# Designs tried in a protein design run: peptides against a protein of PDB entry 3V4L. Part 115

Target 1, 386 residues: chain A of PDB entry 3V4L
Amino acid sequence: GQPLAKDKVALLIGNMSYWEHPKLKAPLVDVYELTNLLRQLDFKVVSLLDLTEYEMCNAVDEFLLLLDKGVYGLLYYAGHGYENFGNSFMVPVDAPNPYRSENCLCVQNILKLMQEKETGLNVFLLDMCRKRNDYDDTIPILDALKVTANIVFGYATCQGAEAFEIQHSGLANGIFMKFLKDRLLEDKKITVLLDEVAEDMGKCHLTKGRQALEIRSSLSEKRALTDPVQGAPCSAEALVRNLQWAKAHELPESMCLKFQCGVHIQLGFAAEFSNVMIIYTSIVHKPPEIIMCDAYVTDFPLDLDIDPKHANKGTPEETGSYLVSKDLPKHCLYTRLSSLQKLKEHLIFTVCLSYQYSGLEDTVEEKQEVNVGKPLIAKLDMHRGL

## One batch from the design tools (peptide; made by RFdiffusion4, then SolubleMPNN)

Design b2_p15_6_s2 (from b2_p15_6, 11 letters changed)
Fold by OpenDDE base, seed 5:
Structure b2_p15_6_s2 (fold): chain B 386 residues (1-386), chain A 15 residues (1-15)
Amino acid sequence: as target 1 above (386 residues)
Amino acid sequence: MEEKVVSTDPELKEL
């Protein structure tokens, strides 16, 4: 029969804003485009940007809770990384310079934990460097991996080589994602799909001899990313998994705020990533006696590190949101919350209405506090244990 | 340290 996935779950991590290392740009576009493709493949996708070591550990732990017998797991990482003795290390944004294995996440440790879940397929897509970190002399004594035949590694580059992104003036993919995205929806065995991506990179005169895809697989079964999910969740574990994923993707409902002056504000929310939300405000009703009227969001939780200079912008792009701007309503003020994984409490903030009456020089202010609970990834409490 | 390389190569800009 056609192979069936019990469910399909993906964790996508894009690290760009390193503290002690060169900043990247491609992971923003790569994670966003891959998220949209995997959603078309019926994956439950968690997409996260700019994670610390602790936040990466918690994201992986929450991902592993979504895995179970016969579930397809996909981990994508784009960022800095290295490979020592066949062990791949993903570098968090807070990693010191130089970094060591103790500051990084070992992919083979994650694989071991995925194998303990008896997953139906494990796919690792590693868009990072694979050179040897000479500052890390640790030989991880990896316990012998269980002999399982459902593992696929797609390395964006060869062993001992660098992975590249291209410096563009606009939004651009990394080299690996540029070729991967064109084939990802094909109904093919995942190793055959990746072999075709490797051939496309090898035929392109621009990438030939610069970067080559390496595929490592134990996959003895015909498994594809297109494999259908088994019908309605019949197990308690499947219901829990569906509920946990739904929590991580629940946006606040749009609100209509009514002020005492008779102004009405529409407050709306959009997800850019699982840890990145856009808040937008618009004036939907204004009494004729009010000549000037502006609605600002302020008083955000300190854990979110929201700079007021980047809040309440006339365009999504002025907030640093370049990908979802087409899907947002026009003529709003926009605020980007880029670190929802840091939110310990409910997202409480103030909507401040500033207005003037006809024939009065003085500006009047009215304020309303808004509690939207825990949006998106903040429902997973990824900060619990600090 | 083994950092993902941001290439400034003008040939790669045709990608």
Scores: peptide ipSAE 0.306, ipTM 0.877, DockQ to the pose 0.084; fails the geometry check
Fold by OpenDDE base, seed 4:
Structure b2_p15_6_s2 (fold): chain B 386 residues (1-386), chain A 15 residues (1-15)
Amino acid sequence: as target 1 above (386 residues)
Amino acid sequence: MEEKVVSTDPELKEL
């Protein structure tokens, strides 16, 4: 019979905005496109950008809470990385230069923890370099893996080689995701799908002799990413998993704010990623005596590190939001919150209406405080693990 | 210190 997944859960991490390392671009597009594809495959997807070491550890811990017996787990990582002694290390955005294993997440440790959950399938897709880090002489003492014939690694490159993104002026995929995305929806055994992706990458003139997909698998069953989820959640654990995932993806409700001057503002919210939200404001009613008015958002929690120079933009693209801009309302002011994983408390901010009356030179301001609770990933309380 | 061979290809960037 066709295998059934008890559930399907994916954690996607894209690190780009490194503090001490070269900034990347492809992980933004790659995580976004892969999120949309995995959602079409009925995966519960957590998508996270620009995580510190601590935030990556917590994201992995929360992902492991979503795993259970017969669940399909997929981890995707795009960013800087290295491989020492057959151990893959994902580099957090706050990693020092040079980084070491103590500053990085070991993928084989994550696999160990996934095997303890008795998962139905473990897929790792690693879009990172596999070059040795000569500044890390530490041999990690990893616990022996359990013999589970349900493991697949797709490495974007060969052992000891680099992985690449394409330098374009616009949004572009990394080389691996460019070919993976075209096949990911195919009803094929995951190792066969990845082998076809490897053949497609091998035809790319840019990466020929520089980057090649490596597949490492111990997969005894014909398991596919297309495998259907087994029915309604029958267990308490499955209900908890569904609730935890739903919490991590709940947007604030759109609000209609009414000001004393008679201006009405629509306040809306859109998810770009599980830790990235766009706030947008629009004037939906203006009294005729008010000649000009704008609705600014301000007074964000300090933990979000929101630069006012990047807030309240006339386009989503001016905030750095290129992916969801087509789905956003037009003629708004836009603000991108890119670090929702840092939010400890409720998201409280001020909506400031600045307006002018006909025949008065002075600008008037009215302010309303808005509490939208914990949006998206901030509901998981990723800070509780220490 | 072997300079990380940043691909000299202007179309490719190392991850």
Scores: peptide ipSAE 0.175, ipTM 0.633, DockQ to the pose 0.077; fails the geometry check
Fold by OpenDDE base, seed 3:
Structure b2_p15_6_s2 (fold): chain B 386 residues (1-386), chain A 15 residues (1-15)
Amino acid sequence: as target 1 above (386 residues)
Amino acid sequence: MEEKVVSTDPELKEL
């Protein structure tokens, strides 16, 4: 019979906004496109951008809570990385320069923990460089991995080589995702699918002799990303997993705010990633005596580190939101919250209505505080340890 | 400081 997954869970991390390292661009598009494809494959996807070491550890811990016997686990990472002694290290955005293994997440440690969950399949897709870090002479004493015969690594590049993104003036995929996305929905054994991606990448004139996909697999069974999830969650553990995932993806409901002047504002929310939300405001009713009015969002929690200069933009693109802009209402003011993982408390902010009456020169302001609870990933309390 | 071998290809950026 066709193999069945007990469930399918993916953690996707894209690091771009490094503090001490070159900024990247491809991880934004790559994580977004892969999220949409894996959702079509019935994966429970957590998608996270620009994580610190602590936030990456917590994201992995929450991902491991979603894993259980016969669950398919997929970890995708796009960002800076290195490989020492056959161990892959994902570099957090706050990593020092030079970084060391103590500042980074070891993929083989994550694999060990996934093997303890008795997972049905473990897939790692690593879109990072595999150069040796000459500043880190530590030989990680990793515990011996179990022989589970269910492991697949897709490395975007060969051992000791670089991975690349395409330098275009616009949004572009990394080289690996450019080819992976075209095949990811195919009903093929995951190692066969990745081999076809490797052949397609090998035909690319840009990367020929510079980047090649490496597949490392112990997968003894014919498992595919297309394998159906076993029917209704009959176990308490499956219910808990579904609830945890649902919490991490719950948007605030749209609100209608009424101001004393008689202006009505619609406040709406859209998810770009599990830790990235767009807030948008629109004027839905304006008295005729009010000639101009705008609804600004302000007074965000300090934990979100929101620059007011990037808030309340006339387009989603001016906030840095290029991916979901087509799905957003037009003619709003837009604010991008890119660090929802940092939110310790409820998301409380102020909606400030600035307006002018016909025949008055002075602008009037009215303010309303809004509490939207914990949106998206902020419901997982990834910060419970600080 | 060894020159970062920025891929001399202006179309590619190292991750």
Scores: peptide ipSAE 0.197, ipTM 0.639, DockQ to the pose 0.080; fails the geometry check
Fold by OpenDDE base, seed 2:
Structure b2_p15_6_s2 (fold): chain B 386 residues (1-386), chain A 15 residues (1-15)
Amino acid sequence: as target 1 above (386 residues)
Amino acid sequence: MEEKVVSTDPELKEL
């Protein structure tokens, strides 16, 4: 019979906005497109952009809590990285220059922890460079991995080689995601699917002789990303996993704010990623005596590092949100919160209404404080050191 | 504009 997954869980990390290293562009589009494809495959997807070392460790720990016997686990990473002695290191955005293994996450350590969960399938998709870091003389003493015939690595490039992105006028994928996205929904054994992606990359004139996909696998069974999830959650553990994932993806409800002047504002929320939310405001009712009115958001928690110059834009694109703009209502003011993982408390902010009456030159302001609790990933206390 | 393929290697300074 076709294999069944007990559940399917994915963690996707895209690091772009490095502090001490060159900025990347592809991880934004790659994480977004892969999130949408894995959701169509009934994966529970946590998608995170621009994580520090501490935030990456906590994201991995929360991902490992969702893993259990017979669950399919997928880890995707796009960003800077290196490979020393067959160990793959993911580089956080706060990594020093030069970085070392002590500043980075070892993928083989994550694999060890996934094997302890008795997972049904472990897939690693690593869209990073695999060059040696000559500034890191550490030889990781890896404990002996358990012999499990359920591991698949898809490396975007060969050992000791570079990964590449395509720069053009606009948003583009990394080379690996450009080919992976066209095949990811196919009902094929995951190693066969990745081999077909490797063939497509090898035929392309842009990538031929520059980048080649490397596949490492112990997978003895015909497992596919299309394998159906086993039906109704029969275990308390499956219920807890479903609740934990749902908690990390719960948006605030849209609300209608009523001001003293009789203006009504709709305040809405949209998820771009698990740690990235768009706030939008729209005027839904205006008295005829008010000629002009604008509703802007301000007074955000300092932990979010929101620059007011980038808030309250007339388009989602002016906030840096190009991916969800088609699903957003038109004629709003838009604000992008890109670091929800940093939120220690409730998201409290001010909605300010600025308006003018017909025949008065003076602008009037009214303010209302809004508490939306902990949105999305901020419900997972990723800042609590265990 | 020509599609420029760029390495994600942090050590590649643009020459």
Scores: peptide ipSAE 0.232, ipTM 0.732, DockQ to the pose 0.459

Design b2_p15_6_s3 (from b2_p15_6, 10 letters changed)
Fold by OpenDDE base, seed 2:
Structure b2_p15_6_s3 (fold): chain B 386 residues (1-386), chain A 15 residues (1-15)
Amino acid sequence: as target 1 above (386 residues)
Amino acid sequence: MTVEVVSTSPELKEL
């Protein structure tokens, strides 16, 4: 019969905005496109950009809490990385230069923990370099992995080689995601799907002799990403998992704010990623005696590190949001919150209305405080231990 | 248009 997944869970991490290393561009598009494809495959997807070491550890711990017997687990990483002695290391955005294994997350350690959950399938998609780090002399003492016959690694490149992105004047994928996205929805054994992606990459003149996909697999069964999820959650653990994922993806409800002058503002929220939200404001009603009227957001929590110069933009693109702009209402002011994982408290901010009456030169201001609770990933308390 | 293919490898600077 068709194999069944008990559930399907994915963690996608894209690191771009490194402190001590070259900035990347592709992980933004790659994580977004892969999120949308995995959602069409009935995956519960957590998508995170620009994580520190501590934030990456917590994201992995929260992902492991979603795993259970017969669940399909997928980890995708796009960013800087290295491989020492067959161990893959994901580099956090706060990693020093040079970085060592103590500053990085070992993928084989994550695999060990996934095997303890008795998962139905473990897929790792690693869009990172696999060069040796000569500054890391640490030989990892890894415990022997269990023989589970359900592991698949898709490495964007060969051992000791580099992974690449295509730099264009616009949005561009990494080389791996460019080919993976065209096949990911196919009803094929995951190792067969990845082999077809490897062939497509090998035929491309841009990638030929520069980057080649490597597949490592112990997968003895015909498991596919298209495999159906088992019906309604019949266990308390499955219900808890569904609630935990739903919590991490709950947006604030859209609000209509009413000011004393009779202006009405619509305040709306959109998710770009699990840790990235766009706030937008629009004037929905204005009295005829008010000739000019602007609504802006301010007084954000300091933990979010929001530069006011990048807030309240006339387009989503001016905030750095290029992917969700088509799905947003037009003629708003837009603010992008890119670090929701740093939010310790409720998201409280001020909506300020600036307006002018006909025949008065003076600008009037009214303010309202808004509390939207903990949006998206901020509900998981990824700060457990500070 | 020359498509520049850029490595995602950080240049490990010698300290």
Scores: peptide ipSAE 0.104, ipTM 0.703, DockQ to the pose 0.740
Fold by OpenDDE base, seed 1:
Structure b2_p15_6_s3 (fold): chain B 386 residues (1-386), chain A 15 residues (1-15)
Amino acid sequence: as target 1 above (386 residues)
Amino acid sequence: MTVEVVSTSPELKEL
């Protein structure tokens, strides 16, 4: 019969805003597009941008809590990386220059932990460079992996080679995601799907002789990303997994704020990623005696590092939100919270209404404090180890 | 449109 997945879980990490290394662009689009495709495949997807070492460790730990016997686990990473002695290292955004294995996450260590969960399938999609890091002479002594015959690696490039992004005018994919996205929904064994992606990449004149997909697999069974999820979640573990995933994706409810002047504001929320939320404000009612009014958000928790220069924009794009802007209400002020993983407390902020009465030159301000609890990934308390 | 292919390789500083 066709294999069944007990469940399907994906962690997608895109690191682009490095502190001590060159900034990337492709991970933003690649994580977003892959998230939407994996959701169509009934994956529970956690999508995270710009993680520190500590935040990446916690994201992996939370991902491992979602894994269980017969669950399909997929890890995607786009960012800087290296490979020493056949071990792949994902580079966090806070990694020093030069970085070492102690500053990075070893993919083979994650694979070991996934094998302990008795997963049905382990897929790694690594959109990173595989050059040797000559500043890291550490030979990791990895424990022998179990023979599970359910492992697939898709490396964006060959061992010792670079991965590339295509820079166009605007948003662009990495080379790997550009070809992967066109085939990802196909009902094929995952190794056959990746082999077809490799053939498509091999036709790309831009990367010919510079980048080629490498497939490393022990997968003995005909497993596909299209494999159906087994039935209704009947186990306590499946219910916990569903609840944990739902927590990481629960938006605050939209609110209607009423000010003393009679202005009504709609406050709304949209998810771009599991750690990235857009706040938007709109005037839904204005008394006729008020000629001008604007609703600003301010006084965010310091842990979010919100620059006021990037808050309260007239377009989503001016906040750096290019992907979800089509799905947002028009004629709002927009603020992008890009680091929800850093939120230790409730998201409390101020809505400030600035307005002017007809025939008065002076602007009046009214303020309301808003508590929306812990939005999205902030519900997972990824900071419990600090 | 000029298509640029950019490496995702980090620039490691020599110490």
Scores: peptide ipSAE 0.139, ipTM 0.722, DockQ to the pose 0.802
Fold by OpenDDE base, seed 3:
Structure b2_p15_6_s3 (fold): chain B 386 residues (1-386), chain A 15 residues (1-15)
Amino acid sequence: as target 1 above (386 residues)
Amino acid sequence: MTVEVVSTSPELKEL
């Protein structure tokens, strides 16, 4: 019979806004496009941008809680990375320069933990450099991996080689994702799919002799990302997993705020990633005596590090939101919250209405505090322990 | 359109 997954879970991490390292651009688009493709494949996807070491550890721990016997686990990482002694290290955004293994997440340690969950398939897609870090002489004493015959690594590059992104004047994929996305939905054994991606990438004149896909697999079974999920969750564990994932993806409900002046504001929310939310405001009713009226959001929690200069933009693109702008209502003010994983408390902020009456020169302000609870990934409390 | 191919390799500062 066709293989069945008990469930399918993916963690996608894109690190681009490094503190002590060159900034990347491709991870933004790559994580977003891969998220949409994996959702079409019935994956439960957690998508996260710009994680610190601690936040990456917690994201992995939460991902591991979604794994169980016969579950398909997929980890995608796009960012800086290195490989020492056949161990792949994902570099967090807060990693020092130079970084060491103690500042980074070892993929083989994550694999060990996934094997303890008796997963049906373990897929790692690593869009990072595999160059040796000469500043890290640590020989990782890895415990012997179990022989599970269900492991697939897709490395964007060869051992000891660099991975590349194509910087255009606009949004572009990394080289690996550019070819992966065209085939990801194909009903093929995952190793066959990746081999076809390797052939497609090998035809690219930009990457020829610079970057080549490496596939490392112990996969003995004909498993595909297209493999159907086993029917309705009948176990308590499957219900818990579904609830945990749903919590991490719950947006606040849209609100209609009414001000004393008779102005009505629609406040809405959109998810760009599991840790990135767009807030938008629109004036839905204005009394005729009010000639000018603007509604802006302010007074965000300090842990979100919201620069007011980047808030309340006339377009989603001016906030840095290029991907979801088509799904957003037009003619709003937009604010992008890019670090929801940092949110320790409820998301409380102020909606400020600034308006002017006909025949009065003075601007009037009215304020309403809004509590939207914990949006998206903030429900998982990924900062618990600091 | 200048296509710039950029390495995702960090330039490690020499200590």
Scores: peptide ipSAE 0.105, ipTM 0.711, DockQ to the pose 0.842
Fold by OpenDDE base, seed 4:
Structure b2_p15_6_s3 (fold): chain B 386 residues (1-386), chain A 15 residues (1-15)
Amino acid sequence: as target 1 above (386 residues)
Amino acid sequence: MTVEVVSTSPELKEL
């Protein structure tokens, strides 16, 4: 019979905004497009951008809590990375220059932990460089992996080689995701799908002789990303997993704020990623005596590090949100919260209405505090040290 | 399927 997944869970990490390293662009688009494709494949997807070492560790720990016997686990990473002694290291955004293994997450350690969960399939898609880091002389003592015969690695590049993104004036995929996305929905054994992606990359003149996909697998069964999820959660653990994932993806409900002047504001929320939310405000009712009226959001928690210069923009694109802008209401003011993983408390902020009456020179302000609880990934309390 | 060959040879940047 066709294999069944008990459930399907994916963690996607895209690191771009490095502190001490060259900034990247492709991980934004790649994580977003892969998220949408994996959702069409009935994956529970956690998508995270720009994680520190601590935040990456916690994201992996939370991902491992979603794994159980017969669950399909997929880890995707796009960002800086290296490979020493056949161990792949994902580089966090706060990694020092030079970085070392102590500053990075070892993929083979994550694989060990996934194998302890008795997963049905373990897929790693690593869109990073695989060069040796000559500044890291550490020989990692890794524990022996279990023989589970359910492991697939798709490396965007060969061992000891570079991975590349396409630099152009707009949004572009990385080289790997450009070809992966065209095949990801195919009902094929995952190793066959990746082999076809490797052939497509090999035909591309841009990448020919520069980047080639490497597939490393120990997969004894015909497992595909298209494999159906088993019916309703029958275990307490499956119910907990579903509730945990649902919490991490719950947006605040849209609010209608009423001000004393008779202005009504719609406050709305959109998810770009599990840790990235857009707040938007729109005037839905204005008395005719009010000639000018704007609704600003302000007084955000300091943990979110929101620059007021990047808040309350007339377009989503001016906030750095290019991907969800088509799905957003028009004629709003937009604010992008890109670090929801840093939120320790409830998201409390102020909506400030600035308005002017016809025939009065003075601008009037009214303020309302809004508490939206913990949005998206902030519900997982990723800052709880285990 | 016309692959729009975006005529600007995109510069590849190392990850």
Scores: peptide ipSAE 0.126, ipTM 0.599, DockQ to the pose 0.070; fails the geometry check

